# Peptides against a protein of PDB entry 3J47, part 89

Target 1, 121 residues: chain A of PDB entry 3J47
Amino acid sequence: IRLTNQLKSLKGLQSKLKDVVEYLDKVINKELPINHTILGKLQDVFNLLPNLGTPDDDEIDVENHDRINISNNLQKALTVKTNDELMVIYISNLVRSIIAFDDLIENKIQNKKIQEQRVKD

## One batch from the design tools (peptide; made by RFdiffusion4, then SolubleMPNN)

Design b2_p26_7_s4 (from b2_p26_7, 14 letters changed)
Fold by OpenDDE base, seed 3:
Structure b2_p26_7_s4 (fold): chain B 121 residues (1-121), chain A 26 residues (1-26)
Amino acid sequence: as target 1 above (121 residues)
Amino acid sequence: LLNEIESLKKENEELLKQVEEKLKKL
């Protein structure tokens, strides 16, 4: 039961991470406009996850070591046996909220393009 | 089961790294 639930959660996370990669590729390729709200939420995922995984690292200053330590702490929080099913659920909910927002923005852009095309015809 | 979980963990770690690298390009 526990291992099957972990496997299911990891498969769910993998699917959502692939969706985020695809979104970022569309933005990089200029297929979608830069959305600062989506990017802010993605950054919040990376910034909030280290704070959930450490009750015991008070205070080390450095604005450029923190990003690498945050990535390593997120990777470590996913790799180290943080039995925090809550963290996986939280990430999954954030990523779902990002995707639902992207779908809304994409639909809005498509609708705008259709309206602009109808005004030219 | 354990090997599949470890494989998925490594794949997810690589996907997170790709997300970080793509965010740095924006």
Scores: peptide ipSAE 0.359, ipTM 0.883, DockQ to the pose 0.463
Fold by OpenDDE base, seed 1:
Structure b2_p26_7_s4 (fold): chain B 121 residues (1-121), chain A 26 residues (1-26)
Amino acid sequence: as target 1 above (121 residues)
Amino acid sequence: LLNEIESLKKENEELLKQVEEKLKKL
């Protein structure tokens, strides 16, 4: 039961993240107008996420090489894994707040698809 | 079940990185 509920929640989150990616691609491609309210809420999501380690922030402190790195890579891998679990829960709540725009996004996407079909006929 | 949960966690993390990268392009 618990694992099945977690799996279902993660699948729901994945679907919503894909919808957000599709929305952002359409905004980038100038297919949809920029909505600063949606973008602001998406930014608030990332500001509240503990840094999804960009691989490029590993330029801070190459000078304490060698014994700390294996313990820190294991702690970083375990902390990343534990943070990823907490992040997924936290993001699930944030995505619920973004879902309040889902109807607005989906309605705009559908209306545009309908208009693009009508221009091809 | 556990492997599927771990796979979904990893896929969701990658999707989040994609959202972040796309937000940086706007």
Scores: peptide ipSAE 0.344, ipTM 0.877, DockQ to the pose 0.437
Fold by OpenDDE base, seed 5:
Structure b2_p26_7_s4 (fold): chain B 121 residues (1-121), chain A 26 residues (1-26)
Amino acid sequence: as target 1 above (121 residues)
Amino acid sequence: LLNEIESLKKENEELLKQVEEKLKKL
């Protein structure tokens, strides 16, 4: 039961992370307009993740928040053998809250695909 | 099961890294 639930949660997280990557690629390619609310929530995820991986290191020197250290802390938080099912669930919920615009984004993507098909005909 | 969970964790880590790099480009 526990391992099956973890597997299901990780698969759900993976799907949502792929959706975020696809969204960001479309924004980078100017296929979708920049939504500052979505980008702000994505930034909040990366700002909160370093704090989730260490219940005991209140010594993240506030002066060296280079994006590289955030990446390393995120990688460390995910690779740390803390079987923190809570972290995966929390990240999944944050990503899901960001992608709560899924219907708006997917509707825009579908509408664009329909327009591109109409221009080829 | 455990190997699949570890694989998914590694894939999700790489996806999070891709999200970060893409956010840095914006």
Scores: peptide ipSAE 0.352, ipTM 0.880, DockQ to the pose 0.468
Fold by OpenDDE base, seed 2:
Structure b2_p26_7_s4 (fold): chain B 121 residues (1-121), chain A 26 residues (1-26)
Amino acid sequence: as target 1 above (121 residues)
Amino acid sequence: LLNEIESLKKENEELLKQVEEKLKKL
């Protein structure tokens, strides 16, 4: 039950992240107008998640001290894992705050596709 | 199940990086 719910939540998040990527590609390609409110909310997601872009600096500490760092690496791995789990929950809540814009984005994308088809016919 | 959750986590992290890179282009 718990793992199935986590899997469902992660699949839901993945779908929403793909929709955001598709939206940003359309804005970059000038297919959609820049919406500063949407972009501001997306920037807030990254500003509130300062550790999502840190490459694992965990490859640089392989050479110092075989007896005190195992507890700190397990606690860091548990803290990173807990932070990653908390980040996923936090991102899910931020994405929910952006969902009201997803429906607007999808509607605008669909309306544009319909208009482009009508110009080709 | 656990492997699928870990795969989805990694894929979501990569999607977040793509979103960040695309935001830097705007």
Scores: peptide ipSAE 0.389, ipTM 0.894, DockQ to the pose 0.446

Design b2_p26_8_s1 (from b2_p26_8, 13 letters changed)
Fold by OpenDDE base, seed 4:
Structure b2_p26_8_s1 (fold): chain B 121 residues (1-121), chain A 26 residues (1-26)
Amino acid sequence: as target 1 above (121 residues)
Amino acid sequence: EKEELIKQMQEIIKKMQELIQELEKQ
């Protein structure tokens, strides 16, 4: 149940990130005007992300071989569990920010379509 | 300046999409 809800939230996040990329492409291509509110919200999203280090930056703690196999597995499991719990908190805050942002993107795309239709009529 | 910032933001979003896709494969 918890894992299925996390995977469903992750798929929802993936879909919303696609919508963000498609929005940014339209802004880069000058199809949409720059929106400072949208860009500010996206910056707030990035400031809430843990360092998107390569998966290799989490390997920098692997070079201290030798002392106490029971304490290190528990501390590594607690560090991994704490990182996973922190990632779930960061992803949850990110998802909340991205949902609010997607509503702003959709509203802006709709408002542009309405304006383009009014100029043709 | 603002256009370069938007490109950088887009590249970070793409990296985040790749990380999420890897988490979905596990």
Scores: peptide ipSAE 0.131, ipTM 0.720, DockQ to the pose 0.271
Fold by OpenDDE base, seed 3:
Structure b2_p26_8_s1 (fold): chain B 121 residues (1-121), chain A 26 residues (1-26)
Amino acid sequence: as target 1 above (121 residues)
Amino acid sequence: EKEELIKQMQEIIKKMQELIQELEKQ
């Protein structure tokens, strides 16, 4: 039961991450304009993620002591089975940031469709 | 600059998706 609920939550997260990739692909392909509010919310998501250190990026400058602390605290919360409360707080903030980002993507797609309809009428 | 940042963000998301898939296999 607990494992099945964790797998369902993980599949939900995977679906939201797919929606994020599809949005970023549309922005790269110039199908959607860059939205600074969406980009800022996505940066908030990445600031909450552990630095999934690419073994090849030894050059992302150590200049954000706060990012290192958040990353290290989340990585420590993921590695140290004893900080379940901190892990829940970080995951809850991550999930809130992803939901707020998804709502902004949907609003942007809807607004584009409404504008395209108004130009056809 | 902004396009490269978006590409880096996509790569990080893809790596996160791969990690999630690996966690689903364990």
Scores: peptide ipSAE 0.084, ipTM 0.669, DockQ to the pose 0.292
Fold by OpenDDE base, seed 2:
Structure b2_p26_8_s1 (fold): chain B 121 residues (1-121), chain A 26 residues (1-26)
Amino acid sequence: as target 1 above (121 residues)
Amino acid sequence: EKEELIKQMQEIIKKMQELIQELEKQ
């Protein structure tokens, strides 16, 4: 029961992350304008993420001591199978930040698809 | 700058997707 609910939550998170990638691809391809509200919310998400950088990406300034601590704790929770409860807390905080803009991402992607269809008709 | 930031964000999200997929296999 607990494991099934965790797997359902992870699948929901995976879907949302896919929507974020699809959005970012459309922004990179100049199909969508840069939305500062979405990017700000993504920055809030990344501030809660571990530095998923390689050890060679660790040139990010020492002023982020609190971000480094949150980062190390999430990375430790992801790498240490015994910290499933800490992992769920960090993923839940991340998911909360992602939910805050996912509907906005989906609506923008859908509205663009509708406009592209109307130009073909 | 902003385009490079978006690319970095996308790469971090891909790494996060890989981590979630690995968690789903365990």
Scores: peptide ipSAE 0.106, ipTM 0.690, DockQ to the pose 0.287
Fold by OpenDDE base, seed 5:
Structure b2_p26_8_s1 (fold): chain B 121 residues (1-121), chain A 26 residues (1-26)
Amino acid sequence: as target 1 above (121 residues)
Amino acid sequence: EKEELIKQMQEIIKKMQELIQELEKQ
């Protein structure tokens, strides 16, 4: 029961992350205008995510020893079989931040698809 | 500047999706 609920929650997170990527693709392609509220919420997500291995972040700030330790703990929790509980806590905090704008992303993507269909008819 | 930030954000989200997929496989 607990494992099945964790897998269901993880699949729900995977779907929401896909919606975020689809949104960011549409913003990069200039298909959607930049929404500063969505980007601010994504930045809040990234501030709560200690560095998921951007190879280029090895040059930014020896002063955030706590962020580097939390990064190393998340990366270790993801790579080392020994801390499924800490990983669930980090993913849960991430999920909470993603849920805060998911409905806004989905509504914005859907509204655009509807407009593109109406221009073809 | 803002476009490069959005690309970096997208790459981080893709890496996070890969990590979550590997967790679902273990």
Scores: peptide ipSAE 0.101, ipTM 0.684, DockQ to the pose 0.288

Design b2_p26_8_s2 (from b2_p26_8, 13 letters changed)
Fold by OpenDDE base, seed 1:
Structure b2_p26_8_s2 (fold): chain B 121 residues (1-121), chain A 26 residues (1-26)
Amino acid sequence: as target 1 above (121 residues)
Amino acid sequence: SKEELIKEMQKLIEKMKELIKELEEQ
């Protein structure tokens, strides 16, 4: 039961992350206009995410010590299979941030697809 | 598996970071 709920939560997060990637691709390709509200919320999300994969981003911004600790803890929680409780705690904050704007992202993508279909008909 | 799901999420996060950097460079 607990593992199933954790997997479900992670799958939900994965789906939302895919939505964000799709949105960003569409913005880069000029298929959607830039939405500064979405970008601002994404920045908030990334401030909660671990610095994955860049050893050079060791710019310890001493002023954001608490955010750096959260980021490092999230990375550790994601990489360590055995610490499921910490993983849930840190992912929950990330999920809350993403949920706040995911509906807006999805609606924009869907509306664009509907408009493109109507033009082809 | 949970491990595979985590790896996929990490890849998505890295892709998001890359895309944001590309947007900032435009």
Scores: peptide ipSAE 0.105, ipTM 0.643, DockQ to the pose 0.055
Fold by OpenDDE base, seed 4:
Structure b2_p26_8_s2 (fold): chain B 121 residues (1-121), chain A 26 residues (1-26)
Amino acid sequence: as target 1 above (121 residues)
Amino acid sequence: SKEELIKEMQKLIEKMKELIKELEEQ
């Protein structure tokens, strides 16, 4: 039960991350306007997670010691198979941050698709 | 598997970082 719930939560996070990637691609391609509120929230997420996946990023801004510590703990929790509890805590916090604007991202993407279809008709 | 899922998430996070960097350079 607990493991299944963890996997379900991770799958949910993966889906939301894909939505964010799709949004960013659309913004880069100028298909959607830049939304500074969304970008600001994404920056907050990454500031909490500066070292995810790249232990060699020497650009540790030493000034953000608390944020770096949280990020390092998440990275460790993701890497260490036995630290499932800490992993769940940090992932849950990340998910909550993404959920706060995921609906907005999805709505913007959908509205753009609908508008493009209407123009083709 | 859980491990594969974590790897995919890490890949997505790195892609997001790359895209944000590209956006900042525009």
Scores: peptide ipSAE 0.102, ipTM 0.646, DockQ to the pose 0.056
Fold by OpenDDE base, seed 5:
Structure b2_p26_8_s2 (fold): chain B 121 residues (1-121), chain A 26 residues (1-26)
Amino acid sequence: as target 1 above (121 residues)
Amino acid sequence: SKEELIKEMQKLIEKMKELIKELEEQ
């Protein structure tokens, strides 16, 4: 049961991350307008996790010790060797930040796809 | 597998960071 719930949560996060990547690609390609609210939320996530994916980033700003610790803990939690409970905790915090705008992202992407299909028809 | 899922998520996160950086440079 617990393992199944963890896998379900991870799959959910993976799906949302894919949505964010797809959104960002569409924004870069000028297929969708920039939504500053979405970008601001993403920046907040990565500002809280400056060393996410880059544990050796030399910018140990001593002033952001708590943020660095959170980032390091998340990075560690995203490793196979990390305790499953810690992984769920840190991933859940990331998920909560993304869920706030995921529905908006999906709606915008879907609406654009519908419009493109109508033009082809 | 769980390991493959984590690796894919890490790849997605790094891609997000790259894309955000690209947007900030525009």
Scores: peptide ipSAE 0.097, ipTM 0.616, DockQ to the pose 0.054
Fold by OpenDDE base, seed 3:
Structure b2_p26_8_s2 (fold): chain B 121 residues (1-121), chain A 26 residues (1-26)
Amino acid sequence: as target 1 above (121 residues)
Amino acid sequence: SKEELIKEMQKLIEKMKELIKELEEQ
């Protein structure tokens, strides 16, 4: 049960991440206008994500010590099979942050598609 | 597998970082 719930949560997170990628592609391709509120929330999410081996992460910015610790703990929780509880906690917090604006992203994409269809009709 | 799923998520995260960086450079 626990492992199944973790996999379900991870699949949900993966789906939300795909939605974010799709949104960013649309913004880059000028299909959607830049929304600074969405981008700001994305930055907040990325600040909670583990530093995935970027060489620049060795700059101990003393001001971000707590964020670095959270990021490292999340990375450790993802890689260490035995720390399932910590993994669930960190992923749940990340998922909550993504869910908080995912509906906004989807609504923005849908509204744009509806407007484009109305102009073609 | 769980491991495969994590790897796919990591790939998505890296792609998002690249896209954000591209947006910041424009």
Scores: peptide ipSAE 0.089, ipTM 0.621, DockQ to the pose 0.057

Design b2_p26_8_s3 (from b2_p26_8, 16 letters changed)
Fold by OpenDDE base, seed 2:
Structure b2_p26_8_s3 (fold): chain B 121 residues (1-121), chain A 26 residues (1-26)
Amino acid sequence: as target 1 above (121 residues)
Amino acid sequence: SLKELIKNMQEVIEKLQELIEELQKQ
């Protein structure tokens, strides 16, 4: 029961993450304008990633240090079979942050598709 | 650049998706 509920939450998160990727692709392709509110919410999600940084990565250039730390923390989380229970807790926190803006992302994508269809008709 | 930031965000999201997939295989 608990594991099933956790897996259901993870499936929901996976769908929301797919929406985020689709949104970011549209922004990169200039199909949607940059929304700083959405980007700020994504940054909040990244700030919830576990700081699994060992202190030895001190030599990486200060401007990229936070980005590299986040990427390294995630890579470490992916490669280290760390406590699966701890990973579920971190993912659950990410779910809560993503839920707050996923509906906005989906609405923007849908509205753009509707506008594109209207121009073709 | 902001474009580079967005690309980096996509990479992180893709890695999170991989993590979720691995957790679902357990």
Scores: peptide ipSAE 0.130, ipTM 0.704, DockQ to the pose 0.302
Fold by OpenDDE base, seed 1:
Structure b2_p26_8_s3 (fold): chain B 121 residues (1-121), chain A 26 residues (1-26)
Amino acid sequence: as target 1 above (121 residues)
Amino acid sequence: SLKELIKNMQEVIEKLQELIEELQKQ
């Protein structure tokens, strides 16, 4: 039940992320300026994240590989010279949310594998 | 630059999409 609800939220999130990516491509290609549309899409993403649930309190050592990549992207984003301080704040919040979400995903994948193994034994 | 910042943001979002796809396969 909880996992099914998470999957529904993920489908919604995936759709919104696709929209953001498409907009970012247009901005990168100088077809559109960056504007409040990105902020609106980010807000939509953040509104969906709480519906994914909280990570289980089980401190499973999540493989640091994906966290390291995300952390590196944050560090790069924070060091990039920009005139839009607000944008840096939004990106920082997004990255924090993605790290937390990555932990949740990894924990759920691991828990499922453990359960499947227990049923086979 | 702002362009570089946007590009970095895009890469992070793409990583999130990959994670979502992995979860959907489970």
Scores: peptide ipSAE 0.088, ipTM 0.632, DockQ to the pose 0.200; fails the geometry check
Fold by OpenDDE base, seed 3:
Structure b2_p26_8_s3 (fold): chain B 121 residues (1-121), chain A 26 residues (1-26)
Amino acid sequence: as target 1 above (121 residues)
Amino acid sequence: SLKELIKNMQEVIEKLQELIEELQKQ
């Protein structure tokens, strides 16, 4: 029962992540304009993510020293596997950020559909 | 560039999806 509920929650998260990917693809393909509010929330998500060792991590401007320190602390917490409390806080904040981002994406898609329908009428 | 940022974000999201799938297989 507990495991099933956890799996269901993970599937929900996976669906929201898919929506994010689809939105990003639409923006890249110029099907949707860039929305700064959505980008801001997306940045919030990534600021919570540990640097996954992408080679481009070296170009992240030095100005975010405090965020780098937070990310490094979170990475350390992830690596050391000892601070379950920090992991729970991190995951909770990440999930909240993803949900907020998904809501903005959905709102943007709906608004676009409404505008397209109004032009056809 | 903004395009590069979006691409990097997409890559991170894909990695998160893979992690979720791995957790589901466990």
Scores: peptide ipSAE 0.050, ipTM 0.567, DockQ to the pose 0.246; fails the geometry check
Fold by OpenDDE base, seed 5:
Structure b2_p26_8_s3 (fold): chain B 121 residues (1-121), chain A 26 residues (1-26)
Amino acid sequence: as target 1 above (121 residues)
Amino acid sequence: SLKELIKNMQEVIEKLQELIEELQKQ
């Protein structure tokens, strides 16, 4: 039961992440205008992410020692299977940010579809 | 550029998806 619920939650999260990718593709392709509110939520997500060794990880200013420590702790929690509690805390915060972000994306995409339909009618 | 930033964000999201898939395999 608990494992099944966790798997369902992870599948839901994966679907939301896919929506984020699709949104970003539409913005890159100029199919949707940039939305600063959505970008702000995306930044909130990235601030919670560990440094995944992407070469394009903006040098998190070493001056934000606390954020670096949080990201390092999350990375350690993900790589070192020993601290499940820390992983749950960081993933929970990340998930909340992603959910809020996905809701904004869905609203924006729906509004665009409605506008396009109105032009065709 | 904003375009470059968005591309970088997309790459990070793809890595997140991979991590979630790995968590589902455990």
Scores: peptide ipSAE 0.066, ipTM 0.573, DockQ to the pose 0.306

Design b2_p26_8_s4 (from b2_p26_8, 17 letters changed)
Fold by OpenDDE base, seed 5:
Structure b2_p26_8_s4 (fold): chain B 121 residues (1-121), chain A 26 residues (1-26)
Amino acid sequence: as target 1 above (121 residues)
Amino acid sequence: DKEKLIKEMQEVIKKMQELIQQLLSQ
């Protein structure tokens, strides 16, 4: 029961991440305007990624957190037997941010469709 | 450059999808 619910939640997260990619493709293709609120929420998701700096990197003020480094840190968090409790807290915050972001994407897509319909009538 | 930023964000999301898929395939 508990594991089945976790797998269902993870599949739900995968679907929401797909919606995010599809939204970003539409923005890149200029099919949708850039929404700064949506992009800001996505940045918040990335800032919640565990900064798995090695324990020795606590002194490198890398003013350029290359998003590649954040992605590698997430991969390390998911593959390394790091403290499972910290990983659960991180994933929980990430999931909340992605849900809120997905709702904003859906609302923006719907609002655009409504505006396009009103211009055709 | 906002377009560069969006592309980088999309690449990170795609990598997250791959990691989730790997976890689901175990």
Scores: peptide ipSAE 0.134, ipTM 0.729, DockQ to the pose 0.281
Fold by OpenDDE base, seed 2:
Structure b2_p26_8_s4 (fold): chain B 121 residues (1-121), chain A 26 residues (1-26)
Amino acid sequence: as target 1 above (121 residues)
Amino acid sequence: DKEKLIKEMQEVIKKMQELIQQLLSQ
């Protein structure tokens, strides 16, 4: 039961991350305008993400020791198979940041798909 | 499989990072 709920929450996060990727692809392809509010929220998410770079990309952003610790803790939670509880805590914090704009992203993608279909019909 | 799902999420995160770097280079 607990593991199934953790996997369900993680699948929900994976879906939201895929929606963000689809949005970014649409923005790069100039199919959607750049939304600075979405990009700002995305930056907030990335500030919570571990530097998933190899340990040798020590571009020490010297200005936030607390961000480095949070990032390292999330990286440890994603890489260390053994600490399911820490993983859930850090993933829950990421989910909170993503939920704030995911509905807006999905609505923009859907509205664009509807407009493209109307032009083909 | 939890490990598979974590790996797929890491791949999606990596792709997001690459796309953001492309946006910042425009």
Scores: peptide ipSAE 0.050, ipTM 0.563, DockQ to the pose 0.055
Fold by OpenDDE base, seed 4:
Structure b2_p26_8_s4 (fold): chain B 121 residues (1-121), chain A 26 residues (1-26)
Amino acid sequence: as target 1 above (121 residues)
Amino acid sequence: DKEKLIKEMQEVIKKMQELIQQLLSQ
């Protein structure tokens, strides 16, 4: 039961992360305007994410020691099979941040689709 | 299954980071 719920939560997170990627692709392609509130929430998500870069990216952000510690702890929790409890805590916090962000993305995408339909009618 | 899903999630996060860097470089 616990493992199945963790896998379901992680699948949900993966889906929401894909929605964020799709949003970013639309912003890059100028299909959506840049939204600073969305980007701010995205930065909050990334500050909670592990540095998944190669060890050469570790030189660029020495000033945020507390955020780096949270990020490194999440990376360690994702890589170490034995720390399922810390992984659940970090993933739960990350999921909360991503859900709030995804709701904002979806609302913006829907509002734009509605506006484009109204301009065609 | 869990390890595969973590790897796929890491790949998606890496792609998000690349896209943000592209947005900041424009």
Scores: peptide ipSAE 0.058, ipTM 0.587, DockQ to the pose 0.059
Fold by OpenDDE base, seed 1:
Structure b2_p26_8_s4 (fold): chain B 121 residues (1-121), chain A 26 residues (1-26)
Amino acid sequence: as target 1 above (121 residues)
Amino acid sequence: DKEKLIKEMQEVIKKMQELIQQLLSQ
């Protein structure tokens, strides 16, 4: 039961992250206008993500010691198979940030798909 | 299953970072 719920929550997060990727692709392709509220929330999400070892990450300004600790703990929770509880805590914080704008993303994507269908009829 | 799902999430996160960098460079 507990493991199944953790996997379900993680699959939910993965789905929401894919929705964000689909939104960003549509913005890059000029299919949707840029939304600064979505971008601001994405930046907040990325500040909570582990540093995934991109070569540009050598300039994490020391001003957010608490955010750096959350990022490192999330990375550790993702890499350590046995620490399911810490994984759930840090993923739950990330999920809360993502859910806070997912409805806005989904509504914009759906509205665009409806408009594209109406132009083909 | 969990390890596969974590890897898939890391790949999606990496893709999001790349797309944001592309948006900021336009």
Scores: peptide ipSAE 0.048, ipTM 0.566, DockQ to the pose 0.056

